Peptides against a protein of PDB entry 7K3S. Designs and how they scored, part 6

Target 1, 60 residues: chain A of PDB entry 7K3S
Amino acid sequence: MEELSGKPLSYAEKEKLKEKLAFLKKEYSRTLARLQRAKRAEKAKNSKKAIEDGVPQPEA

## One batch from the design tools (peptide; made by RFdiffusion4, then SolubleMPNN)

Design b2_p26_6_s3 (from b2_p26_6, 12 letters changed)
Fold by OpenDDE base, seed 5:
Structure b2_p26_6_s3 (fold): chain B 60 residues (1-60), chain A 26 residues (1-26)
Amino acid sequence: as target 1 above (60 residues)
Amino acid sequence: EEEKEKEKEKEEEEKKKEEERKALAE
């Protein structure tokens, strides 16, 4: 494995890394938004069930 | 200065890709 640690990145290598970084940031943001939506939906289901079952809501 | 260096690095890389394309077409 020749250590790529000594060669300056070419212009296309820099642009390819910028594109990859932009893609990864977009996928991260989509995944985070999905996770936040899932957590909100779970809290809404648990609150509805707690009201229906007469169980005291966990006070935050 | 950094913009001119990026432009030169881009031109050199485009030239290298053109040479590689010529070498694959022979």
Scores: peptide ipSAE 0.115, ipTM 0.740, DockQ to the pose 0.005
Fold by OpenDDE base, seed 4:
Structure b2_p26_6_s3 (fold): chain B 60 residues (1-60), chain A 26 residues (1-26)
Amino acid sequence: as target 1 above (60 residues)
Amino acid sequence: EEEKEKEKEKEEEEKKKEEERKALAE
C-alpha cells in the first residue's frame, strides 16, 4: 500500500484512481446482478420443492 | 520516469484484460 502521504496526486494517479473506481463500480453492479439472479433461482427452487413436498404455499 | 509509468499502466491494463478473459472462460 503506497502511503498517500500528503502530496497532491499527479494527473496520472488521479486517472488511475478514476479507472479503479469505474472498475469497482462495474464489479459491484455485476455481483449485485448475480446475487439477485441467485436469490430468484433459490426462491424458484424452494417454490418447486414446496409444491413437490405437498406444503400449502402461504397465500400472498 | 513518465515512460516507465506509461509502460506499467499498459501492463496493468493488459493484466486486467487477461483476468476478464479468464473470468469469462470459467
Scores: peptide ipSAE 0.109, ipTM 0.688, DockQ to the pose 0.013
Fold by OpenDDE base, seed 3:
Structure b2_p26_6_s3 (fold): chain B 60 residues (1-60), chain A 26 residues (1-26)
Amino acid sequence: as target 1 above (60 residues)
Amino acid sequence: EEEKEKEKEKEEEEKKKEEERKALAE
């Protein structure tokens, strides 16, 4: 991983890397928020089914 | 200046890994 340290990046290459980093940060935050919403929705579905099936949910 | 930028980048990456671990453990 050492070949990127030896050449001064042009202004255009630096701006392109900043844009890629901003995109990756946005997609990370979007994916994390989707994961958290999916987990909350799964817990809510499991709680609703357990109430319907008469099974006491273990208190978290 | 470059060392402070690398330190902030490492701290931001560590915070993200901790948030992902918390989100998977919940």
Scores: peptide ipSAE 0.090, ipTM 0.700, DockQ to the pose 0.078
Fold by OpenDDE base, seed 1:
Structure b2_p26_6_s3 (fold): chain B 60 residues (1-60), chain A 26 residues (1-26)
Amino acid sequence: as target 1 above (60 residues)
Amino acid sequence: EEEKEKEKEKEEEEKKKEEERKALAE
């Protein structure tokens, strides 16, 4: 394994990387929460269609 | 210390993959 023989990152570079990682983690969690909400909404639409297709319109 | 940080990074990546898998299965 090549040792990361790069100069130790400055405190400011480390903090900037931590901020970028925290941002990416936040966007990831936001995307997952959006995906979960979309799937729940799709399941709720599919259940409503199954109920609506199951009501025989009373013929007049 | 570096090995322990890599182990935590792997555990966090595995946890994210598990959360994604759970989100895909829901």
Scores: peptide ipSAE 0.091, ipTM 0.707, DockQ to the pose 0.134; fails the geometry check

Design b2_p26_6_s4 (from b2_p26_6, 13 letters changed)
Fold by OpenDDE base, seed 2:
Formats: C-alpha cells, structure tokens, sequence
Structure b2_p26_6_s4 (fold): chain B 60 residues (1-60), chain A 26 residues (1-26)
C-alpha cells in the first residue's frame, strides 16, 4: 500500500492523475457496454431456446 | 478556470521548449 505521501501533488501530477482517471473511466464504460451486450445476447439466446422448448418466458 | 488554462498553456510551452531542445541535441 503506497502511503498517501502527505506532500501536496504538483499541478503536473494532478493532470497526469486526471488523464489516468479519464482513461480508466473510458475503459470501464467500454467493458460495461460489452458486458451489457453479452447479457442481452445471452437473454435473447435463452428466450429463443425457451420458446423452442415450449417453456414460458419469465416476464422481465 | 482561468488559472487552470494559464497553467495548461505554460505546460504546453514547456513541452514545446523541451522538444526543441531534444531536436537541437540530435
């Protein structure tokens, strides 16, 4: 655990952290959107299979 | 916001000066 060095961050360090945070937020949003698409595709596959198997679809 | 813009412009000037120093050292 890097101790939060009680030294105030320089302007350049703050900007570098803002850039890293913006990058991480973008990658998080991209990963979340991929996961949501995968879950929707899985739900659509399961719905198609349950119709084929004659099983009542749970209303979501 | 104006102080942040002034600091960003100063950092951009420093980066250009460092790049120019590298280009003169080749």
Amino acid sequence: as target 1 above (60 residues)
Amino acid sequence: EEEERRREEEERRRRKEEEERRRRAE
Scores: peptide ipSAE 0.179, ipTM 0.727, DockQ to the pose 0.006
Fold by OpenDDE base, seed 1:
Structure b2_p26_6_s4 (fold): chain B 60 residues (1-60), chain A 26 residues (1-26)
Amino acid sequence: as target 1 above (60 residues)
Amino acid sequence: EEEERRREEEERRRRKEEEERRRRAE
């Protein structure tokens, strides 16, 4: 059984990890919001093109 | 130890305020 007896993290190491986690959560949310806007913009382009091309959009 | 608890509470408040700012921007 591998002793996961990692030395107790110092206060400064815990704070640095908490800051890094907050930063990563921020960058994740920014990336997710960019992805959602890109998907909405793609759907809006495809719907506009389908209206222009006379294709009935399923209202869903 | 008291300064550590004060810093941890301030960071917890700052995280809660950032989360609330995210909920208002959604």
Scores: peptide ipSAE 0.233, ipTM 0.770, DockQ to the pose 0.013
Fold by OpenDDE base, seed 3:
Structure b2_p26_6_s4 (fold): chain B 60 residues (1-60), chain A 26 residues (1-26)
Amino acid sequence: as target 1 above (60 residues)
Amino acid sequence: EEEERRREEEERRRRKEEEERRRRAE
């Protein structure tokens, strides 16, 4: 376990880190939503192509 | 906790000063 032997963060440094963490969580959620939309769009394209090509989709 | 309490007290002081400024402008 690396001792995080850093000086105790000031209140102002802690608040700046909380704000940065909140921002990063928001950008993560936006990126995740974009990725999920892209995966759904890819699945929909593959399903359309397989119907057009007459290939039996594996029914789940 | 003490620095948070000081910031809350400063914000409370600023709100009172703004309220007094508003009361003098009426």
Scores: peptide ipSAE 0.123, ipTM 0.655, DockQ to the pose 0.005
Fold by OpenDDE base, seed 5:
Structure b2_p26_6_s4 (fold): chain B 60 residues (1-60), chain A 26 residues (1-26)
Amino acid sequence: as target 1 above (60 residues)
Amino acid sequence: EEEERRREEEERRRRKEEEERRRRAE
């Protein structure tokens, strides 16, 4: 794997890497937004259950 | 797009410099 460290990337290779990086950033942002929505939904579900069970929620 | 324009401009400059060298060697 050592012979790739010295050759300048071609224009086409650089553009392909830029496209891959843009795709990965988009999928990361989409996954992060889903995770944040899931955490908010879980907190809301736990809040509803704690009100129903009469248990004081731990303030985070 | 900017990197492509810069390459085309550099290639155009090199072609002009080569043409001037040929014109000085005649």
Scores: peptide ipSAE 0.108, ipTM 0.648, DockQ to the pose 0.004

Design b2_p26_8_s2
Fold by OpenDDE base, seed 4:
Structure b2_p26_8_s2 (fold): chain B 60 residues (1-60), chain A 26 residues (1-26)
Amino acid sequence: as target 1 above (60 residues)
Amino acid sequence: KKKEEEEKKKKEEEKKEEEEKELKKL
């Protein structure tokens, strides 16, 4: 583990890092919501195809 | 007050656009 032997961050540098972190958390949440929507759409597409192909859906 | 709030909003939008451009380069 390289010790982050840096001078203590200024108040302005800490606020800039908080803003960057808030932005990254927002984009993470947006990407996660998109991924969850895509997974739901794929499941719905696969279920629709399996009904169309006459394959019995595995009852969960 | 309205002009200062509009200028603050414009600066915040510009900063968000720069951050989005930085993320698109990764």
Scores: peptide ipSAE 0.092, ipTM 0.626, DockQ to the pose 0.015
Fold by OpenDDE base, seed 2:
Order: sequence, then C-alpha cells, then structure tokens
Structure b2_p26_8_s2 (fold): chain B 60 residues (1-60), chain A 26 residues (1-26)
Amino acid sequence: as target 1 above (60 residues)
Amino acid sequence: KKKEEEEKKKKEEEKKEEEEKELKKL
C-alpha cells in the first residue's frame, strides 16, 4: 500500500473532493438506472421474440 | 448579500455543468 505522503489537503480541496465524489455517485446511480432499464427492455424484447418463436419463457 | 449569494450559487451550478460535460467526454 503506497503511503500517500502528500501535503495535508486544505479545507477547500477536501470540499472539492466531496463535491466530485457526490457527482460521481450521482452519475453512477444514473448509469445504473439506465443499465437496469436497458436490461428490462432486453428481457421484454427476448420475451416477445420467444413468444413469436413458440419458446416457453421461464417464469421468475 | 442576496446578489453575492446568487452569484455564488450561479458559479457552483456552472462548475457542476462543466464537471458533467467532462464526464460525458469519457
């Protein structure tokens, strides 16, 4: 584990890092929600195709 | 005081928009 022997961060640098972290968490949550929506849409497409192809869908 | 608080809020919003633009480039 490299010791980050850097100068102690100023209050302003710590607040900037908190803002960046909050922003990254927001964009992560947005991307995750988009991915979950895409997976649900893909499942719905596959279910429609499998009904058209006469394949029984496994009920969850 | 109200104008200075509004200017600080505008600068914070502009910075958040720049950070959003930077992340959209990745």
Scores: peptide ipSAE 0.102, ipTM 0.640, DockQ to the pose 0.015
Fold by OpenDDE base, seed 1:
Structure b2_p26_8_s2 (fold): chain B 60 residues (1-60), chain A 26 residues (1-26)
Amino acid sequence: as target 1 above (60 residues)
Amino acid sequence: KKKEEEEKKKKEEEKKEEEEKELKKL
């Protein structure tokens, strides 16, 4: 096991890392919500096109 | 007290803008 024998982080460094982690988690969640919205919009477009083109949708 | 709270708020906003700029570079 590599001993991560790093100097103990100061209280201020730990708080800065907690804030960075909170920000990263927020932006990750926003990006996931955007991706899920984009996937739903793409599925809805493909479904509308398949109905317009008279192609039987694969029943799920 | 009001000036110190406004300065703390300004420093917190500046830090958030720096973190957002750092993430836009990744």
Scores: peptide ipSAE 0.107, ipTM 0.645, DockQ to the pose 0.014
Fold by OpenDDE base, seed 3:
Structure b2_p26_8_s2 (fold): chain B 60 residues (1-60), chain A 26 residues (1-26)
Amino acid sequence: as target 1 above (60 residues)
Amino acid sequence: KKKEEEEKKKKEEEKKEEEEKELKKL
């Protein structure tokens, strides 16, 4: 582990890093919600196709 | 007061849009 022996961050630099971290957490959560929605939409398409094709879906 | 709060909100939204553009370049 490289010891980032940098000067102590000012109050303003710490607040800027907290803002950046809050932004990154928000965009991560938004991306996860999009991924989960896409996976649900894919499952719903596969279930519709399986009903149309007469293929028994494995019960969950 | 209302105009200053609306201008402050617009500047905060513009910063968030710029940060979103930087994140898409990574």
Scores: peptide ipSAE 0.083, ipTM 0.610, DockQ to the pose 0.016

Design b2_p26_8_s3
Fold by OpenDDE base, seed 5:
Structure b2_p26_8_s3 (fold): chain B 60 residues (1-60), chain A 26 residues (1-26)
Amino acid sequence: as target 1 above (60 residues)
Amino acid sequence: KEEEERRRKEEEEKKKKEEELKKKKE
């Protein structure tokens, strides 16, 4: 049992880690939403191109 | 108890930041 008895984080260090975690969660959500919009835009371009190129879209 | 300890530690951190800012202006 290696007790990682690292010095207990100060209040300031804990709050700084909470701020960093909140920031990273916000940036992750923003990036994920951007990726989802890009994938939807690509699907919409490919569907328009497939209709123009006479390729039957698989009916859902 | 935990909220009061949190408030006390926040006030101490604010005082330390204010003292550090005061030392950077001399």
Scores: peptide ipSAE 0.191, ipTM 0.735, DockQ to the pose 0.007
Fold by OpenDDE base, seed 1:
Structure b2_p26_8_s3 (fold): chain B 60 residues (1-60), chain A 26 residues (1-26)
Amino acid sequence: as target 1 above (60 residues)
Amino acid sequence: KEEEERRRKEEEEKKKKEEELKKKKE
């Protein structure tokens, strides 16, 4: 069992982890923005369908 | 300043790894 315990990360290992974390944060933000656009597009489709079905939209 | 400190520490770690590899051949 390789001891995953307790050796302080080297400077290069820390910088490599910072770069990986920055990449993951960027991809997370990109995915979140895609999800928010999809949710807005779905709400806009549902509002168009509710207007077509004669259901009064609750005023904002 | 931060990039220069990065390069200095990267060079130091490279030298340390090269020294460790030389010591394993001996």
Scores: peptide ipSAE 0.208, ipTM 0.742, DockQ to the pose 0.006
Fold by OpenDDE base, seed 3:
Structure b2_p26_8_s3 (fold): chain B 60 residues (1-60), chain A 26 residues (1-26)
Amino acid sequence: as target 1 above (60 residues)
Amino acid sequence: KEEEERRRKEEEEKKKKEEELKKKKE
């Protein structure tokens, strides 16, 4: 393994790292949006169940 | 601007690699 630690990266290496970083940021944002949608759906299910069970919702 | 500079440098690197491969075959 060439230790790239401390050597100036070539133009091609920098662009390859930019592409990898852009891909990882996109996949992170997509995963975060899925997680936030799942949490909202779970909260909505729990709220429906708590209304059905006669449990007062905690006021925010 | 940045994407155009990217394409220019990718073409320059491609030409440099092609020239290096040509010199290695002589």
Scores: peptide ipSAE 0.199, ipTM 0.730, DockQ to the pose 0.006
Fold by OpenDDE base, seed 2:
Structure b2_p26_8_s3 (fold): chain B 60 residues (1-60), chain A 26 residues (1-26)
Amino acid sequence: as target 1 above (60 residues)
Amino acid sequence: KEEEERRRKEEEEKKKKEEELKKKKE
């Protein structure tokens, strides 16, 4: 277990940590939006195929 | 408020580094 050095983080260390957290939050939001777009695109492909093949869509 | 506190702390850190650099040159 790395001892979280009980030393108060310097101002520069706190700002670097805030920047890293802001970056990670931004990349998380982008990835989530990409996943949601992919799921919508998959649902739209499956709905078009179900209309073409006359197969009832499985209710999710 | 947060940005002003950020500027003040950045200026204080710059001043502290300048003082430390001055103390290393003596």
Scores: peptide ipSAE 0.194, ipTM 0.737, DockQ to the pose 0.006

Design b2_p26_8_s4
Fold by OpenDDE base, seed 3:
Structure b2_p26_8_s4 (fold): chain B 60 residues (1-60), chain A 26 residues (1-26)
Amino acid sequence: as target 1 above (60 residues)
Amino acid sequence: EKEKKEEEEKKKKEEEEKKLEELLKK
């Protein structure tokens, strides 16, 4: 583990890291919203299959 | 498949966020 015993970050370097963190938090919120949509879509697909497999096909 | 991919991407972003927060505390 390289100890990042680097010199104290300048004000400008800290502001650049804060901007990157704010961008990452925005991308996290977008990913979380996609994940929540994926979970809901999977549950809705499983509910449709359970109804379709539970209807006796009318014998032709 | 889609859920697993978004969960892995979520975890990756949480790890990157922790690294940036650690750099801001030094």
Scores: peptide ipSAE 0.402, ipTM 0.874, DockQ to the pose 0.014
Fold by OpenDDE base, seed 5:
Structure b2_p26_8_s4 (fold): chain B 60 residues (1-60), chain A 26 residues (1-26)
Amino acid sequence: as target 1 above (60 residues)
Amino acid sequence: EKEKKEEEEKKKKEEEEKKLEELLKK
């Protein structure tokens, strides 16, 4: 990181950083969608356990 | 477990995004 602190980035370097940023924003949106699915799946597991623990097993 | 992994990956991407935005402002 030391070489980037003293020289203004060239136009081509700035464009490469913009491309990386655009890619990263796309990967962030995909990760956020997976995270939201994981949160929903955990709530659904907790709801199933609450139903299964809350239904008295029919005595045989 | 899956939620914790995706939250860590999200945080890593937010930190990398912040570094790229700082480099674009110089």
Scores: peptide ipSAE 0.402, ipTM 0.874, DockQ to the pose 0.014
Fold by OpenDDE base, seed 1:
Structure b2_p26_8_s4 (fold): chain B 60 residues (1-60), chain A 26 residues (1-26)
Amino acid sequence: as target 1 above (60 residues)
Amino acid sequence: EKEKKEEEEKKKKEEEEKKLEELLKK
């Protein structure tokens, strides 16, 4: 952990960091939704390939 | 490929979030 040995942030600097954090949390939620779609798409491709190759699907 | 890219982007955002939260605790 680099000790960010910096001067105490001003109120205006703290508010600007809170705005950046709120934006980042929103973009994180969008990235998670894309990641979950990618994982589902990979599973669906693997299942489609296993059916095409005549391999018994493992019953869920 | 798409999953790996989104996972790397997720990790980058988590690291940036931790840095911002550490700065706000001062």
Scores: peptide ipSAE 0.402, ipTM 0.873, DockQ to the pose 0.014
Fold by OpenDDE base, seed 2:
Structure b2_p26_8_s4 (fold): chain B 60 residues (1-60), chain A 26 residues (1-26)
Amino acid sequence: as target 1 above (60 residues)
Amino acid sequence: EKEKKEEEEKKKKEEEEKKLEELLKK
């Protein structure tokens, strides 16, 4: 990782980092939505298996 | 498997966000 630790960032470099941060926050929100769908899909698979195996569903 | 992959991608983005925020504070 480039140690940019030694030079004060120019205004233009700071704006470019803010744009990257805004983009990353957007991609994070998309990833979080996929993760939440994956968790729901796993619960739905586990419930389908538990019904098939005759295991009582945990009451919600 | 899909959940694990999305959780790893989420953590990677959180670490990248933290690095960008640290660079903006300097």
Scores: peptide ipSAE 0.407, ipTM 0.873, DockQ to the pose 0.014

## One batch from the design tools (peptide; made by RFdiffusion4, then SolubleMPNN)

Design b2_p27_6_s3
Fold by OpenDDE base, seed 4:
Structure b2_p27_6_s3 (fold): chain B 60 residues (1-60), chain A 27 residues (1-27)
Amino acid sequence: as target 1 above (60 residues)
Amino acid sequence: EKEEFDKELKKLLEEMPHLREKVESLP
């Protein structure tokens, strides 16, 4: 990223930065939802494998 | 992944701190 820190941003630069922030927020939320789904799926897979391997489930 | 987005979001908010409220209000 070019550091915009030294000059008064034009209206067009402010709107472009607002669009970048909105896009990044959307991708962040999507990535978080994907990561949380992956972690839940991995936990469920590991729990299923532990049952199949005859390992006593840790009581919750 | 998450940490990279958090870092990039932080940089953009440091460049334009008044956009934080507007981004937080986005659906």
Scores: peptide ipSAE 0.097, ipTM 0.677, DockQ to the pose 0.109
Fold by OpenDDE base, seed 1:
Structure b2_p27_6_s3 (fold): chain B 60 residues (1-60), chain A 27 residues (1-27)
Amino acid sequence: as target 1 above (60 residues)
Amino acid sequence: EKEEFDKELKKLLEEMPHLREKVESLP
């Protein structure tokens, strides 16, 4: 068992860490939602182009 | 935006090195 030899965080350091983690969680969720929208928009553009180019869409 | 998140995460891990191991151990 590697000794997690980190000094115990003070109460103030724990609260500051919680605030930073809450910020990071928010920015992660925002970035993930944008990435998912971008992937959907790319798929929609590629599908539209494939229809315009006369390529048979694979049936789902 | 991903770049800003990656910068803030890097800064957090530099300020709190004991979190590096916990973040790297996340599945």
Scores: peptide ipSAE 0.083, ipTM 0.635, DockQ to the pose 0.074
Fold by OpenDDE base, seed 3:
Structure b2_p27_6_s3 (fold): chain B 60 residues (1-60), chain A 27 residues (1-27)
Amino acid sequence: as target 1 above (60 residues)
Amino acid sequence: EKEEFDKELKKLLEEMPHLREKVESLP
């Protein structure tokens, strides 16, 4: 247990931290959505190429 | 895209040293 020996944050520091956490959550959600879209697009390209190359699609 | 997020995260942690300790303490 590392003691979070940080001085108590002032009201202004807490509000600034809250804004920074809101920004971080937004950028995380944006990055995650882009990653999921890229993974879906790659799977869709690979499935189209497998159909073109005459490989039977595994029914999943 | 991930690289820009990692850069902004790094900048945020540099500006808030006490936030680094809290983020690194997340399970």
Scores: peptide ipSAE 0.075, ipTM 0.629, DockQ to the pose 0.073
Fold by OpenDDE base, seed 5:
Structure b2_p27_6_s3 (fold): chain B 60 residues (1-60), chain A 27 residues (1-27)
Amino acid sequence: as target 1 above (60 residues)
Amino acid sequence: EKEEFDKELKKLLEEMPHLREKVESLP
């Protein structure tokens, strides 16, 4: 039995911690969405380069 | 944005020592 050796949080302290947790979850989700967009943009750049390097330039 | 997130995370981990232990136990 881990004794929760901390004073029990008041109702007001628990609500403040829930608000902080909601903020952190929002910022995490925003960061994850940015990372996923960046990875998609990188794949789209790499596919354009693979098409450009795979087309023999017409000799003049 | 990241700096504010890290600041709020630090405050949350200071107020919740059991959450710090769980975050530090992640590989």
Scores: peptide ipSAE 0.074, ipTM 0.613, DockQ to the pose 0.069

## One batch from the design tools (peptide; made by RFdiffusion4, then SolubleMPNN)

Design b2_p28_8_s2
Fold by OpenDDE base, seed 5:
Structure b2_p28_8_s2 (fold): chain B 60 residues (1-60), chain A 28 residues (1-28)
Amino acid sequence: as target 1 above (60 residues)
Amino acid sequence: KKVEELEKEIKEHEEKLKKEIEEVLKEI
C-alpha cells in the first residue's frame, strides 16, 4: 500500500494552481501563435529570395 | 534566429507546465 503521503491541497491552493496552469497555457498559446507566424514569415522570405534570384530583371 | 528563440520559449513553457502538473498530481 503506497500511502498517499501528500497532504491534500486546500481548496485555495487548488484554485491557485488552476490559475497558474491557466496563465501558463495562455502564454504557451501566445508563443505558439508567434512561432507559427515566424515560420510563415521565414517561408515567405525564402520564396521572395528564390523569385528575386530566379527572375531576370527586364532589361529596360 | 527568431524561430529558434520561439521554439526555445515553447520548450521552457512545456517544462514549466509539466512541473506544475507534477506538483498538482503530488497533492491530489
Scores: peptide ipSAE 0.389, ipTM 0.838, DockQ to the pose 0.190
Fold by OpenDDE base, seed 3:
Structure b2_p28_8_s2 (fold): chain B 60 residues (1-60), chain A 28 residues (1-28)
Amino acid sequence: as target 1 above (60 residues)
Amino acid sequence: KKVEELEKEIKEHEEKLKKEIEEVLKEI
């Protein structure tokens, strides 16, 4: 058994890691919110195209 | 395009989060 005898992280190292994780979580959440908006916009575009393709062009 | 780009960006964030968690778990 390799003793994962990592020296216990100092308080300052733990706080720095918490700050990094909090930042990454924030960026992830921001990108996720953008993705959810983009998925809704794609559905709205597909619905608009389905309406535009579903309008019989009046034969001239 | 835009959804697929954001899905790639999400995957990159997940990989970064995973690496930082794995680093924290190696130090604990």
Scores: peptide ipSAE 0.390, ipTM 0.839, DockQ to the pose 0.199
Fold by OpenDDE base, seed 4:
Structure b2_p28_8_s2 (fold): chain B 60 residues (1-60), chain A 28 residues (1-28)
Amino acid sequence: as target 1 above (60 residues)
Amino acid sequence: KKVEELEKEIKEHEEKLKKEIEEVLKEI
């Protein structure tokens, strides 16, 4: 059944699309916040490695 | 690794959002 390209979306279809868009926006925002935390954690790991490679071990 | 996985997941969300917007725009 070809969905008739040209019928205005029913109220129920519009609400379903609105819910789907709201869900996708929420998941995107959550993943973006995780990515920002991961980028900060990667920078902090790289800075710790740069500090450890930059300390001469005292020759005992 | 974890940044790259999350960048991939972001790209997949952007593509899903784009597809949904394109579906809405075909019915307007």
Scores: peptide ipSAE 0.390, ipTM 0.838, DockQ to the pose 0.178
Fold by OpenDDE base, seed 2:
Structure b2_p28_8_s2 (fold): chain B 60 residues (1-60), chain A 28 residues (1-28)
Amino acid sequence: as target 1 above (60 residues)
Amino acid sequence: KKVEELEKEIKEHEEKLKKEIEEVLKEI
């Protein structure tokens, strides 16, 4: 079994990976916050439409 | 549309995060 022991990452390579992970986590968190706002806006739009269409709102 | 686009973007971010985690795990 060839141990594909890739050379241990240098300190600089580890820091670069930490920076990439931190960046991706930030973009994920930003997109998640947008998704949560969009879901709330869609619910509010659907509730407004249901009121306009005379449909009883489901009790919260 | 906008929710579905953002859910797709979330999934793409998750796949990128998995790949970078797998790269880190290969080197630990």
Scores: peptide ipSAE 0.390, ipTM 0.838, DockQ to the pose 0.183

